# Peptides against a protein of PDB entry 3H8D, part 217

Target 1, 122 residues: chain A of PDB entry 3H8D
Amino acid sequence: DMKRQQRFFRIPFIRPADQYKDPQNKKKGWWYAHFDGPWIARQMELHPDKPPILLVAGKDDMEMCELNLEETGLTRKRGAEILPRQFEEIWERCGGIQYLQSAIESRQARPTYATAMLQNLL

## One batch from the design tools (peptide; made by RFdiffusion4, then SolubleMPNN)

Design b2_p29_7_s4 (from b2_p29_7, 14 letters changed)
Fold by OpenDDE base, seed 5:
Structure b2_p29_7_s4 (fold): chain B 122 residues (1-122), chain C 122 residues (1-122), chain A 29 residues (1-29)
Amino acid sequence: as target 1 above (122 residues)
Amino acid sequence: as target 1 above (122 residues)
Amino acid sequence: SRWDEKLAIEIVDGKEVYYPLSSLVERPS
C-alpha cells in the first residue's frame, strides 16, 4: 500500500578499535534505514574505509533490522530522522538502484515502496 | 585443531525500545561469544524478559557474528573478554549442552572446540 | 533474533552511547 508513510533515519557509528582514540582519530560510519510504514524496506551502511553495504527487504532479511519502526526507538532519537533525499542521494551513489533492481529481477526482493518506485522509474 | 586458542567475550546490550528511557528503565541484556581461534563457535544472548538465545556454528551461521575475531575488535575492547568459566556457567544454565548436543546429533553443527569438548564429556 | 538488532552499550569519551551491535564491529578493507 503506497499510503504508508516513508521515513528515513541515519545513525553514526564508530569501530570498536576507535572508541578510545582521540576524537580526530575516530573514523565515523553511517547507518541508514528506510522504513516503509512500520517495516524496514532498505538498509545502508557507509563505512569510511570499505565499500558501502546495501540491503533490501526480502533478499537481506537476515542482515536487516527485524524490529518495527516503533520498536527501534529511532523516532525518539533526536537528529536521527533525515529527509528522503538525504537517503536517496547516498543510496544512488552507492549503487542502490542497481542493487534493488537485481533483487527484483531475481525475485528476491519483498515488495515495498522502494521496489514500487523503482519499477515506475524503469 | 584443538591447539586453537579459546577466547570468550561478553558485551552488554539494551533493547532498542529502551535506549531512550531513563537508566532505571533500561533492561540490560548480555551478548556472549566463544571464539575457537579466529572463528566464532558459540553465541549466546541473555535477555531480561525472554528465554536465552543459544547459537552454534554450522547450525546458526546466519544469526551469528560473521566476522573473525580480529575483525570484531572485541580483543581491543576493555572489559569485553571474560574467563571461559564465565561463559560456560551461563551456557550450561541456559541449556547449552542440550542445544549443542542436539545440533551435533542432527549433523547441523560445524565441528568446533565446543563440539569436541561435548563429545568428550558424553 | 539477530545480534545486529540489539543496541550495544558503548562508552565514548565518558558518554554512554547506544549503537546497533553490528555497528560496533570492525570490518577491515
Scores: peptide ipSAE 0.039, ipTM 0.411, DockQ to the pose 0.343
Fold by OpenDDE base, seed 4:
Structure b2_p29_7_s4 (fold): chain B 122 residues (1-122), chain C 122 residues (1-122), chain A 29 residues (1-29)
Amino acid sequence: as target 1 above (122 residues)
Amino acid sequence: as target 1 above (122 residues)
Amino acid sequence: SRWDEKLAIEIVDGKEVYYPLSSLVERPS
C-alpha cells in the first residue's frame, strides 16, 4: 500500500570465476532489488552470459534476498539506490510484467506493492 | 598483422523499451563488429535516437564482445557478414578515426589491425 | 551457437541503464 515506502537498488557484480582475472576479463553483472517497505518485493539479476533472472516475493523467496532493507545496508551504500523507473524499465524489458502476472495467476505471488500496481494495469 | 583474417559483421537490434511495441513502433538499431583474427578489434552501435557508440579493443574491453569469432557464431549467420567498406564507411562517418586515434595516443588501445592501419594513415 | 550476453548501456532519465545485449539483437537466419 501507499503507506510503505518503495525503494529500489542496483549493485554490480562479477562471477566468482572471474574474481582473479584481469579487469578486462571480468564480466560484470547487475543485481537489482525492489523493497516494499522493509521487505523485498522483486529481485532481478542481469548476467553477462545468460538470460536475466526474475524473482518475485512469495514465489521465489528461497532464491531472493533474505534480509530486510535495514539489514542489507543498501540505504547506506553510496550509489546503490536508483530511481523507480531505472528498475522498472529493465524489469519490463526482461519480461517482468508477464513473469509477475503469471505468478499472481498461479497464486504463487505474495501480495506486494508490485502485485497491486500490476492488478491496476489489468 | 596481415596473417590474421579481417572479418566484419552487422546485425540489427531493437531497443528493449520497444520490444513489446507494434512493429512500426520498434526503432531499429545496428550492431557492428570488426574481428582481427579470432578477437574483436572494434565494435560499433548505431541507435535510432542517440549518438552512435564506438568501442575499441584495449580501451573498451568491458563493453565489447568477449567471445572469440567462432564462439559468436556470426560466421554461420546468414547475412551477418559484411564487406570491410560497409563497416569502415559507417565507422568513419561516426568519428571512429578520431576515437581510435585518441585511444592510441592515450595508450589505451590494444594493438590490432585497426591500430596498425590508422598509424599507416598518419 | 553462443552469443555475447554482455550488458548494454543506455541513458534513461539521465542515468545509465543496463541490459543484456542478447535481448536486443535480432539475429539473421
Scores: peptide ipSAE 0.030, ipTM 0.317, DockQ to the pose 0.041
Fold by OpenDDE base, seed 1:
Structure b2_p29_7_s4 (fold): chain B 122 residues (1-122), chain C 122 residues (1-122), chain A 29 residues (1-29)
Amino acid sequence: as target 1 above (122 residues)
Amino acid sequence: as target 1 above (122 residues)
Amino acid sequence: SRWDEKLAIEIVDGKEVYYPLSSLVERPS
C-alpha cells in the first residue's frame, strides 16, 4: 500500500571489539534502514573495513531488523531520521538497485514500497 | 498517484519592511511547501506577527507557488528540504487538518497526496 | 550479523557513548 509512510534512518555504530579501544581505533560504521510503514523494507550497512552490506525484505529477513518501527525507538532518537534521498544516494552508490532487482527477479523480495518504485522505474 | 514522491521544504523569509533594519528587528517568518510529485499540494507560512497562513491546492492556487518543483530550485538549496514530520507537525499545530478537511468538504481542494492521506485518516 | 550486535554511537556532553542497537528498543506506545 503506497499510502504507507516511508521513513529512513541512519545510526552510526562501532563493532563490539572496538568498544574499549582508543577513539582513533574505533572504526565507525553506518547502519541504514528504510521502513515501509511499520516494517523494514531495506537495510544497509557501511563498514569501515569491508564492502557495504545490502539487505532487502523477503530475501534477507533473518539479517535485518526484526522490530516494527515503533518498537525500535528510531523515531524518538534525535538525529536518526534522514531524508529519503540521503538513503537512496548511498543505496544507489552501493549497488542497491541491482541488488534489489536481482532479488525481485529471483522472487526472493517481499513486495514493498522499494520493490514497487524500482519496478516503476524500470 | 501515490507513486509520486512527497517532498517538503522550508525557507526562512524576512518581511520587506524589515529588510534594512538591524538584525534584532528583522523578524523571521517561515515558508513551507509540500510537493506532491512535481506540483505543490500544500503551502504554509509562519509569520512573526500574524496568524499562520495555510494554503491548499485547488482552493488557494493563486496564492501558492506556481512553479513546478524543478523550477523552484528548492531541491538544490542546501538545508531547504525537511522531513515529512517536520512539515506535518507544524501543519497540524496550525490547524491544517481542519483547513484541508474544510476544503475537501466544500469541493475546493484538488486531489493530492494530502487529500488522500487525510481521507484515509478520517 | 544481526543489527543488534552493533553498538550505536551516542554523543553525551561531547563524549561518545556506546549502546547496543537493541538497547534502543522501546515498548510500543
Scores: peptide ipSAE 0.063, ipTM 0.499, DockQ to the pose 0.437; fails the geometry check
Fold by OpenDDE base, seed 3:
Structure b2_p29_7_s4 (fold): chain B 122 residues (1-122), chain C 122 residues (1-122), chain A 29 residues (1-29)
Amino acid sequence: as target 1 above (122 residues)
Amino acid sequence: as target 1 above (122 residues)
Amino acid sequence: SRWDEKLAIEIVDGKEVYYPLSSLVERPS
């Protein structure tokens, strides 16, 4: 159902090993999530020292947030919610279109708002 | 088509009469807009000295922004774009649900994402 | 690579603090 609310979130993170280091030695990453209604549709991770991680529902469920949106508390975390374009811009730059497309073609992707939009785009 | 991008914007405004007054004497209002794709679906105005103004596509076209989203330049104005909930929270508080519902019932509202969502909600 | 294993960065009273993402999970009392 495309009538579900699409919400996007971003959280900066550090590795546990860096928590006690000086600020200049704390390598910051960024965790991104797209929720299609209560459930995550896409997840993305930017790391300072490795390639971006792209994850899509259905294919990468085991590596993605398993909690529904309400359970995550993301909606109550000040500054966590971002605009759709703030997510999509990074997603596109990281090759997300190709990644999701491949997941759809291989029948690995769960139908979501993201899959529908991509299928409409291509 | 519910696949259109839903984007929301907010711009502060001051009354022409207050333009040259000291900051403390400039009563700020807020202009809100919901764009369903390229065209406005809802518009809302908060005023410091009069009741909120609610406007919906179809019914209030003459009082609403007539420019398409791209023409407005809102997408290029830093800080103008807001989250859907930031619009909806104010919309609901101002009686927007009842206003749009009435417009739908009277056959005055143009079908938009907003009308579809409301019809789904009720 | 679980999301909840990472440390969220927050600023509290002007200081940077770190919490596991898992700590954001809201459970009914």
Scores: peptide ipSAE 0.061, ipTM 0.502, DockQ to the pose 0.431

Design b2_p29_8_s1 (from b2_p29_8, 13 letters changed)
Fold by OpenDDE base, seed 2:
Structure b2_p29_8_s1 (fold): chain B 122 residues (1-122), chain C 122 residues (1-122), chain A 29 residues (1-29)
Amino acid sequence: as target 1 above (122 residues)
Amino acid sequence: as target 1 above (122 residues)
Amino acid sequence: SAAERLQELLAQEEREFPYEPSEEEKFLD
């Protein structure tokens, strides 16, 4: 488990309601993913006008990306990959630690690098 | 050796001769470092008006950063850390593969993650 | 599906957020 490469990605998006607006009126959101080896472990979305969406493997599998990392094309998208800390800083600010902890405590979280790291801190 | 964290950093610099010039007359250079655990393994410098400088541990120790990673303060400098590929792309374009290979062949290179990775490709 | 949504985000990003070369890339060019 600890031998798998951890990779992090970020993609900006424009909300559907702003797609046809002038550039100055387009509000950006951000999509984030953490991959523990080939599979997504965590996902989050920053929206300009609603609370962040937080998703963890096992609990939120139906809402998370089903594709393995290679199938996503994220590794081939220039500028999509980010440093671990660039993900974790946002995850922490959005309450991701508490969200993942609650998923572990309720036995909803699938074991990942993220669950293992959190359990080592508690 | 393969268990040590690999970390990469980039810092822009202004050459001393341009320090007191108008902003439009300041040519930027770029300083890069690869740390294999606490110690520097590779360093390079991009200059606007001279060839890139390439440095490898063991061969160029006297020209490289002598500080361990924590002593440099790079881990605390916002925006200094970069992805491995952001370093490697520049390293490759500057002839770093051939430089490191020659240092290995001449027995001048200290064993690092970088030397091990290159040896696995040859 | 979540996969379709990601592909839509990727397609939108190519259109709305074209890659800008870093200052470093511009320096090497």
Scores: peptide ipSAE 0.288, ipTM 0.749, DockQ to the pose 0.777
Fold by OpenDDE base, seed 4:
Structure b2_p29_8_s1 (fold): chain B 122 residues (1-122), chain C 122 residues (1-122), chain A 29 residues (1-29)
Amino acid sequence: as target 1 above (122 residues)
Amino acid sequence: as target 1 above (122 residues)
Amino acid sequence: SAAERLQELLAQEEREFPYEPSEEEKFLD
């Protein structure tokens, strides 16, 4: 349904291996999520020492958050919500367009707002 | 039409009287806008030395921006766009709910997304 | 006019508040 609200979130993280290091030795990563209504449509992780992780609904469901948006508590976390463009700019830079396109072509992607928008661009 | 996108913007400003002062003596204000589709529905200004200015479509059209959203250039201004909640939190703190309600009751408010949302709460 | 004031605000913001890259932009560089 085109009436579903699109919401985007970002959370910084420290690598597990850096958890007990001095602040100067802690490398920061970023976790991102796109929710198409109550359900996650895309997830992305920026790591300081490995390639970005890109995940799309249908293909990567086993690696993505199974919680609905309200269950995540992201809507209640001050500073976690971001604008669509703040997600999309990073998604594009990380190769997310090609990743989602490949998932659509292989029939692995679940139909979402993201798949519909990409199909309108092709 | 319920299909109109709601977009919110924030721009910092320096008071004209502080323009030529040292940075430490420049008092910062904040200008805010809510667009219901292409047209402004609400405007708000935070000043460091006077009460907030609150403006609503229909009542305050002569004091509000007459430009449509695209004409403002706000959509192209990096960091100007904000989340709905970032506007609404300040609007609520400034007495915006009571201001809009009074404009509706006096039949001065133009119907907008903001008037519809408030009427759903009453 | 309100339009002129908005243009003044936008022009002032560019002068007084130059864009600083976000933490994420700095992370991607």
Scores: peptide ipSAE 0.022, ipTM 0.679, DockQ to the pose 0.774; fails the geometry check
Fold by OpenDDE base, seed 3:
Structure b2_p29_8_s1 (fold): chain B 122 residues (1-122), chain C 122 residues (1-122), chain A 29 residues (1-29)
Amino acid sequence: as target 1 above (122 residues)
Amino acid sequence: as target 1 above (122 residues)
Amino acid sequence: SAAERLQELLAQEEREFPYEPSEEEKFLD
């Protein structure tokens, strides 16, 4: 099986409530995605005012990106792509290992590169 | 054949002549490497005062990194690793395609991921 | 040697270009 390419992306965002504020009063958040081939495997959101949002394929499909990687335009957005470690470091800090593990244990997680990697660590 | 991992690195450098100057008078250069598995495939240097240096495995082995990837410590250096496109964009701008092509044509280039990719474009 | 030159570059970079935390790291701290 051709190893699906793992690609990671990050996009900063401003809270909707801060959209019309002066730049100095805009709080920045971060949106992250891990694509396992064409499909999203994990998504994460860092918010300045609420806990991190962690999402995994199969469990959180309704809240995750429904577009394939090419449809997202992320591949064409300069500076959006990040290294695997830049995603994983934040994922780990946000409790993503435990979140994904719980999704696997509950049989809610769709098999992905991420689930396979975690299962190899256990 | 297990597709060798392609990894790319970038390190800034200061010219020896600028080492003892004030920070504002230090001209920054950039060292780049592409590793095809454990071994360097391409190296590139951006200098503030001379043309880019382009180096390819087989042709320029005497001028390139002789260390394997693990020996370099690059994998452990925070911020040194870069995305493939961050290397390739600079490589292309520096005439790297033509340089590598000429090395292939002259039979000086060692077969690497880079040579294979170029041959697939031709 | 190329090895020595790389080690010199790495040592120089640590001195001259200390790591700056990313905007995300600053956001999480």
Scores: peptide ipSAE 0.021, ipTM 0.676, DockQ to the pose 0.735; fails the geometry check
Fold by OpenDDE base, seed 1:
Structure b2_p29_8_s1 (fold): chain B 122 residues (1-122), chain C 122 residues (1-122), chain A 29 residues (1-29)
Amino acid sequence: as target 1 above (122 residues)
Amino acid sequence: as target 1 above (122 residues)
Amino acid sequence: SAAERLQELLAQEEREFPYEPSEEEKFLD
């Protein structure tokens, strides 16, 4: 389990309502993913006009990417991959620790690298 | 050995001759390091006015950082850490594969993650 | 689907956020 590579990705997006606006009026959001080996462990979305979306494997599987890492094409997208800390800093600021902890406590979280790391911090 | 964390760092520098020039006349160079666990495995320098410098552990120990990773303070320097691919892309473009291969063949290279990875590609 | 959403994001990113060469890439060119 500790042998699985942890990889983090970030994709900017423009909200659908701004798609046809002038560039200066397009508000940027950010989509984030954490992959524990081939499978997504955490997903996060920063929106310019709504609260952050936090998703964890096991609990939020229906809202999370079903594709394995290679199928996503994220590894082939230049500039999409980010350092662990670039994900974790945003995750922490968005309340991701508490969200994941609650999912563990409710037995909704699938065991991942993220759940193991949180359990080592507590 | 495969349990050692591989970490990559990049630091911009201004060449000594440009230190007192106007900002527009300061040519940036780039210093790169690959750490295989606590010890440097590869170092690379991009200079605006001379060929890239490539250094590998065992061969170039006298020209490479003697400090362990924690002693360098690189882990504490915001924005210094980079993804493996951000190092490897530059390493490849600078002829680093051939440089490391030659150091292995001449028995000058110390065994590192980098030497092991190259041997797996050949 | 979440997969379709990701593919839409990836396709949008290529249009809205074209790749800019890194400072290092510009340095090596």
Scores: peptide ipSAE 0.290, ipTM 0.754, DockQ to the pose 0.802; fails the geometry check

Design b2_p29_8_s2 (from b2_p29_8, 11 letters changed)
Fold by OpenDDE base, seed 1:
Structure b2_p29_8_s2 (fold): chain B 122 residues (1-122), chain C 122 residues (1-122), chain A 29 residues (1-29)
Amino acid sequence: as target 1 above (122 residues)
Amino acid sequence: as target 1 above (122 residues)
Amino acid sequence: SAAERLRELLAQEEKQFPYEPSEEELFLA
């Protein structure tokens, strides 16, 4: 069983309200995704004016990217792919470990690479 | 068995002969390394004036980095770590697949993540 | 040729991570 490749991506976004403002007034947010093979396992959003959004597969499917990795075009977007640590560092800072753990404990998390790794650490 | 982390690094180098030349006359080469856990599995060097150098563990140990990953300080060098695909794309272009395959067939390659992956693809 | 492709690769200043979050964005995390 060729283990599913774990791939991580980050893209900036501009808030809809700032889209037509001058560049200096466009506060950038950051959208992060972890793909476990073709399917998203974790999603995270950093906003300049509200708390981080953390999402995990199974629990938050309706709020997460519904496209498979290939459909997103992220692999073709230059500079979008990031190292695992670049995702995990932000994930940890945002309380992602506790969030995913709670989703596992409540039986809301779909089994993914992320859930398996967390279970190995605990 | 927590699978050994695969980590990839790239650092630029200036040829010794160009070290004291003007910046515009310093042709950059690139040194690449794949670490299978703490130990190097593959090394690759891109030179502006000679063919790529490909090295694989077991066969080319005497020409490869002898330091373990932690000893190299690569993990602490900002911008040195690269995505797997950033290594593999160059490796493929340089004939790395054939090189590693030949090393496996001749029983010169030490078993690594790289040898295992190649065996899964063939 | 492989050599020409290599020269092109060496000439490419590949910015590894063009979209690095600012320190401010990291603080918001």
Scores: peptide ipSAE 0.023, ipTM 0.630, DockQ to the pose 0.068
Fold by OpenDDE base, seed 4:
Structure b2_p29_8_s2 (fold): chain B 122 residues (1-122), chain C 122 residues (1-122), chain A 29 residues (1-29)
Amino acid sequence: as target 1 above (122 residues)
Amino acid sequence: as target 1 above (122 residues)
Amino acid sequence: SAAERLRELLAQEEKQFPYEPSEEELFLA
């Protein structure tokens, strides 16, 4: 249902190995999520020393947030919510379009707002 | 320091794909942690449909709990704490001894209670 | 677990991180 609110979130994280380092030596990553209504549609992780991780609903459920949006507490975390474009810009740069497209073509993707939007472009 | 308290914890998790299924159709995994004092020494994940994930401090920091034991809230979670043998039994069955031994030999493992105990057996 | 990883991320101290990723972080994307 296209009536579901699309909400996007970003959280910084520090690697466990860097937890004792001075702030300037702490390389931070970024965890991103797109929620299509109450459920996650896409997840993305930017790491300082390894390739980005892209995850799409249906295909990568085992590695994605298992909590609904309310259960995550993300809506209550100040500064966590981001604009759709702030997610999509990084998603596109990381090859997310091709990743999701491949998941659709292989029939591994669950239908979401993201799959619908991509299929409307194709 | 061998004076650090060794504490072990286990948490069940439900796969995102199974979150909408009836309780009987929800295949649960198990997340395990060994804390050597305030810091995680080993982490282990049992999944219903993929191989166990074994993680050791130093080698796998990026994929392991980054919180100290107090920050995790595990000590306040009723039923989360388990006996050492309840962790070790699963760890051994999953090939954890060989995994940690290899991490020591490759000099990837951080010194912990677990590395000390293993090296005392060799 | 994925839920535990998220809980860990949410439990990190709200350090004043820049709202936007650095250019270096964007180049790693």
Scores: peptide ipSAE 0.038, ipTM 0.513, DockQ to the pose 0.181
Fold by OpenDDE base, seed 5:
Structure b2_p29_8_s2 (fold): chain B 122 residues (1-122), chain C 122 residues (1-122), chain A 29 residues (1-29)
Amino acid sequence: as target 1 above (122 residues)
Amino acid sequence: as target 1 above (122 residues)
Amino acid sequence: SAAERLRELLAQEEKQFPYEPSEEELFLA
């Protein structure tokens, strides 16, 4: 149902190895999520020392957040919610369009708002 | 048409009297706008030294932004666009619900997404 | 006018979000 609310979130994270270091030695990463209604559709992770991680529902369920949106508490964390474009801009730069397209073509992607939008684009 | 895109924006401003002062002496205000499609529906201004300004379409057109959304350049300013709740939270705290309700009851408010949502709430 | 005031406001630079990636972090994408 394309009428489901699309919500996007971003939270910073510090690498486990940096958690106890001085602030100046903590390299920050960014965790992104797109929720299609209560369920995650896309996840993305920016890391300071490795390639971006792109994950799509159906294909990467084992590596993605297993909690529904309400269970995550993201809606209650001030500053966590972001605009669609704040997600999509990074998604595009990371090659997310191609990644999701390949998942659709290989029949690995679960139908979501994201898959529907991509199919409208192509 | 309730299918029009609802977009919200926030920009900081420095008071004219503080423009040439040291940064520490510049009191920051905040300008907010809700656009119902291309047209402004609500405007709100937080000032450091006076009460909030609340403005609604139809009632306060002379004091509100007269530009359509595209003409404002807000969509091209990084960080200007905000989430609906980032506007609504401040709107509510400033008494915006009561302000808009009074404008509807007095038949001064132009029908917008904002008026429709309030009528659904009440 | 409101339009002129808005144009002046738009010329100001300000950070709007508490968790904003740096340009360096965005480059990693």
Scores: peptide ipSAE 0.069, ipTM 0.649, DockQ to the pose 0.435
Fold by OpenDDE base, seed 2:
Formats: C-alpha cells, structure tokens, sequence
Structure b2_p29_8_s2 (fold): chain B 122 residues (1-122), chain C 122 residues (1-122), chain A 29 residues (1-29)
C-alpha cells in the first residue's frame, strides 16, 4: 500500500484573460500534483493574483484531478515531473501541512502516503 | 546497503576559454553525478566539443568527485538535483551501460546501486 | 582536484529546468 511509487508533477497555466496579452504581461500560475501510485493524493494551484488552492484526497475529490496518472499523460510530458521536495517546499509554504492535518482530524482525508507521513511526524 | 537513497545532480559549466566571450559564444558543458548514499557511484561530463566522459566508482576513483554528498554542497544548490531518469537517459545515450558492464566484467567497478541494477537486468 | 573543480562549477551561473518557477513565482506561495 504505502510502498506505492510517489510521483510529483508541475505544469504551468496562463489565465484565460491573459491569453492575448504580450508575453511579458502573461502571469503564469502553477498546477501541482502528488500521485500516490495511480491516484492523486494532493493537488495545489498557485495563482498570480489570488491565494493558493490546496486540495487533499477524500475531502476535495470533486475539485481534484479525477484521472489516474496514466490517463493524465503527465508521465509523457517533458519537464512535468518534479522532485518530491519541489512539491513539498511549496506545499509547506502554502500551509499544506495544517490543511492536511485539519482534514485528517475532521475525518475528511482519505488515507494516502501523505496522511501517513504526516501522522508519522506527530 | 542498497536501500540507501539514490540522488542525482547536474550542474552546467563553461569552458575557461569561453569565459570572456559573449554569452552567445559560451558553449556550456554539463557535469552529472549519481550518489549512492553519501558517495558517488557514477559521474558523467558532457562537453560541447569532445566526447562525453564516463566514470564509475572503483575504476575511476581518482578522476571522480572525492567529496561526500554533504561536502559537495549540491543538496543546497537550487536546481542541481535531478530525477533519476534525467541522469539515466543521458547515461544510456553516452554508452554508460556498456561502460559500467565492462568495468564489472573486468572487476574494476566497486559495488554500488548502479552495478546492482545492471546485474539485475542480465 | 575534483573537489576544486566542483566548487568552481557550483559558483557558475546555473540554467533553469523546463517549467522551473522564477523567484517571483515562488513568492506566490
């Protein structure tokens, strides 16, 4: 179970309102995902003009990627895969630890590698 | 032993002869390292104007990084750490599999994660 | 030495990876 491969991805996005602007005026956002085996465990979105969005499996299933890892095509997109720390650093900065902890305590979070790691810290 | 953390790094270098040239005329090389726990297992150098250099622990110790991972400072340099596949892809292209295999067969290679993985393929 | 060479390399300007966020983008977090 927890021996599943943990893989992390990041892809940029441009706001629809900026699509027709000059390149220098296109503010990029970033979409992040943590996959615990084939299924997403955590998702995060960084925006240039609003607070980050944090999502955890079980609690936020309706707002998270519903595709399994292979269906996303992320594994085939050059530069999409990132190191665990590149995800975790941003996750931590955005208050992800507290967000996940709250979801666990409220019994909203589905058990994942992420929940297990957090519980091992406490 | 083989449960040690495998970490991979890449850093660019500019040839001394190009240091004072215009940016467009600076041909970059790339230095790669695979660390099996604290010690280097494989090293590779890509050059713009000569064949790649491949080095394996045991055989090439005198030409490889003698510092342990922490001593290198690589773990503290942003963007230096890379995914395993980013190393392996280049290693394979440069004939690294054959190079390591030859070193194993000649009993020159020190046992590392890399040697074990290769032996598991055969 | 390899150690000296590595130190010299580490002091050089690094190239960002594809989809590497800028410092500005990291401050969005």
Amino acid sequence: as target 1 above (122 residues)
Amino acid sequence: as target 1 above (122 residues)
Amino acid sequence: SAAERLRELLAQEEKQFPYEPSEEELFLA
Scores: peptide ipSAE 0.065, ipTM 0.643, DockQ to the pose 0.417

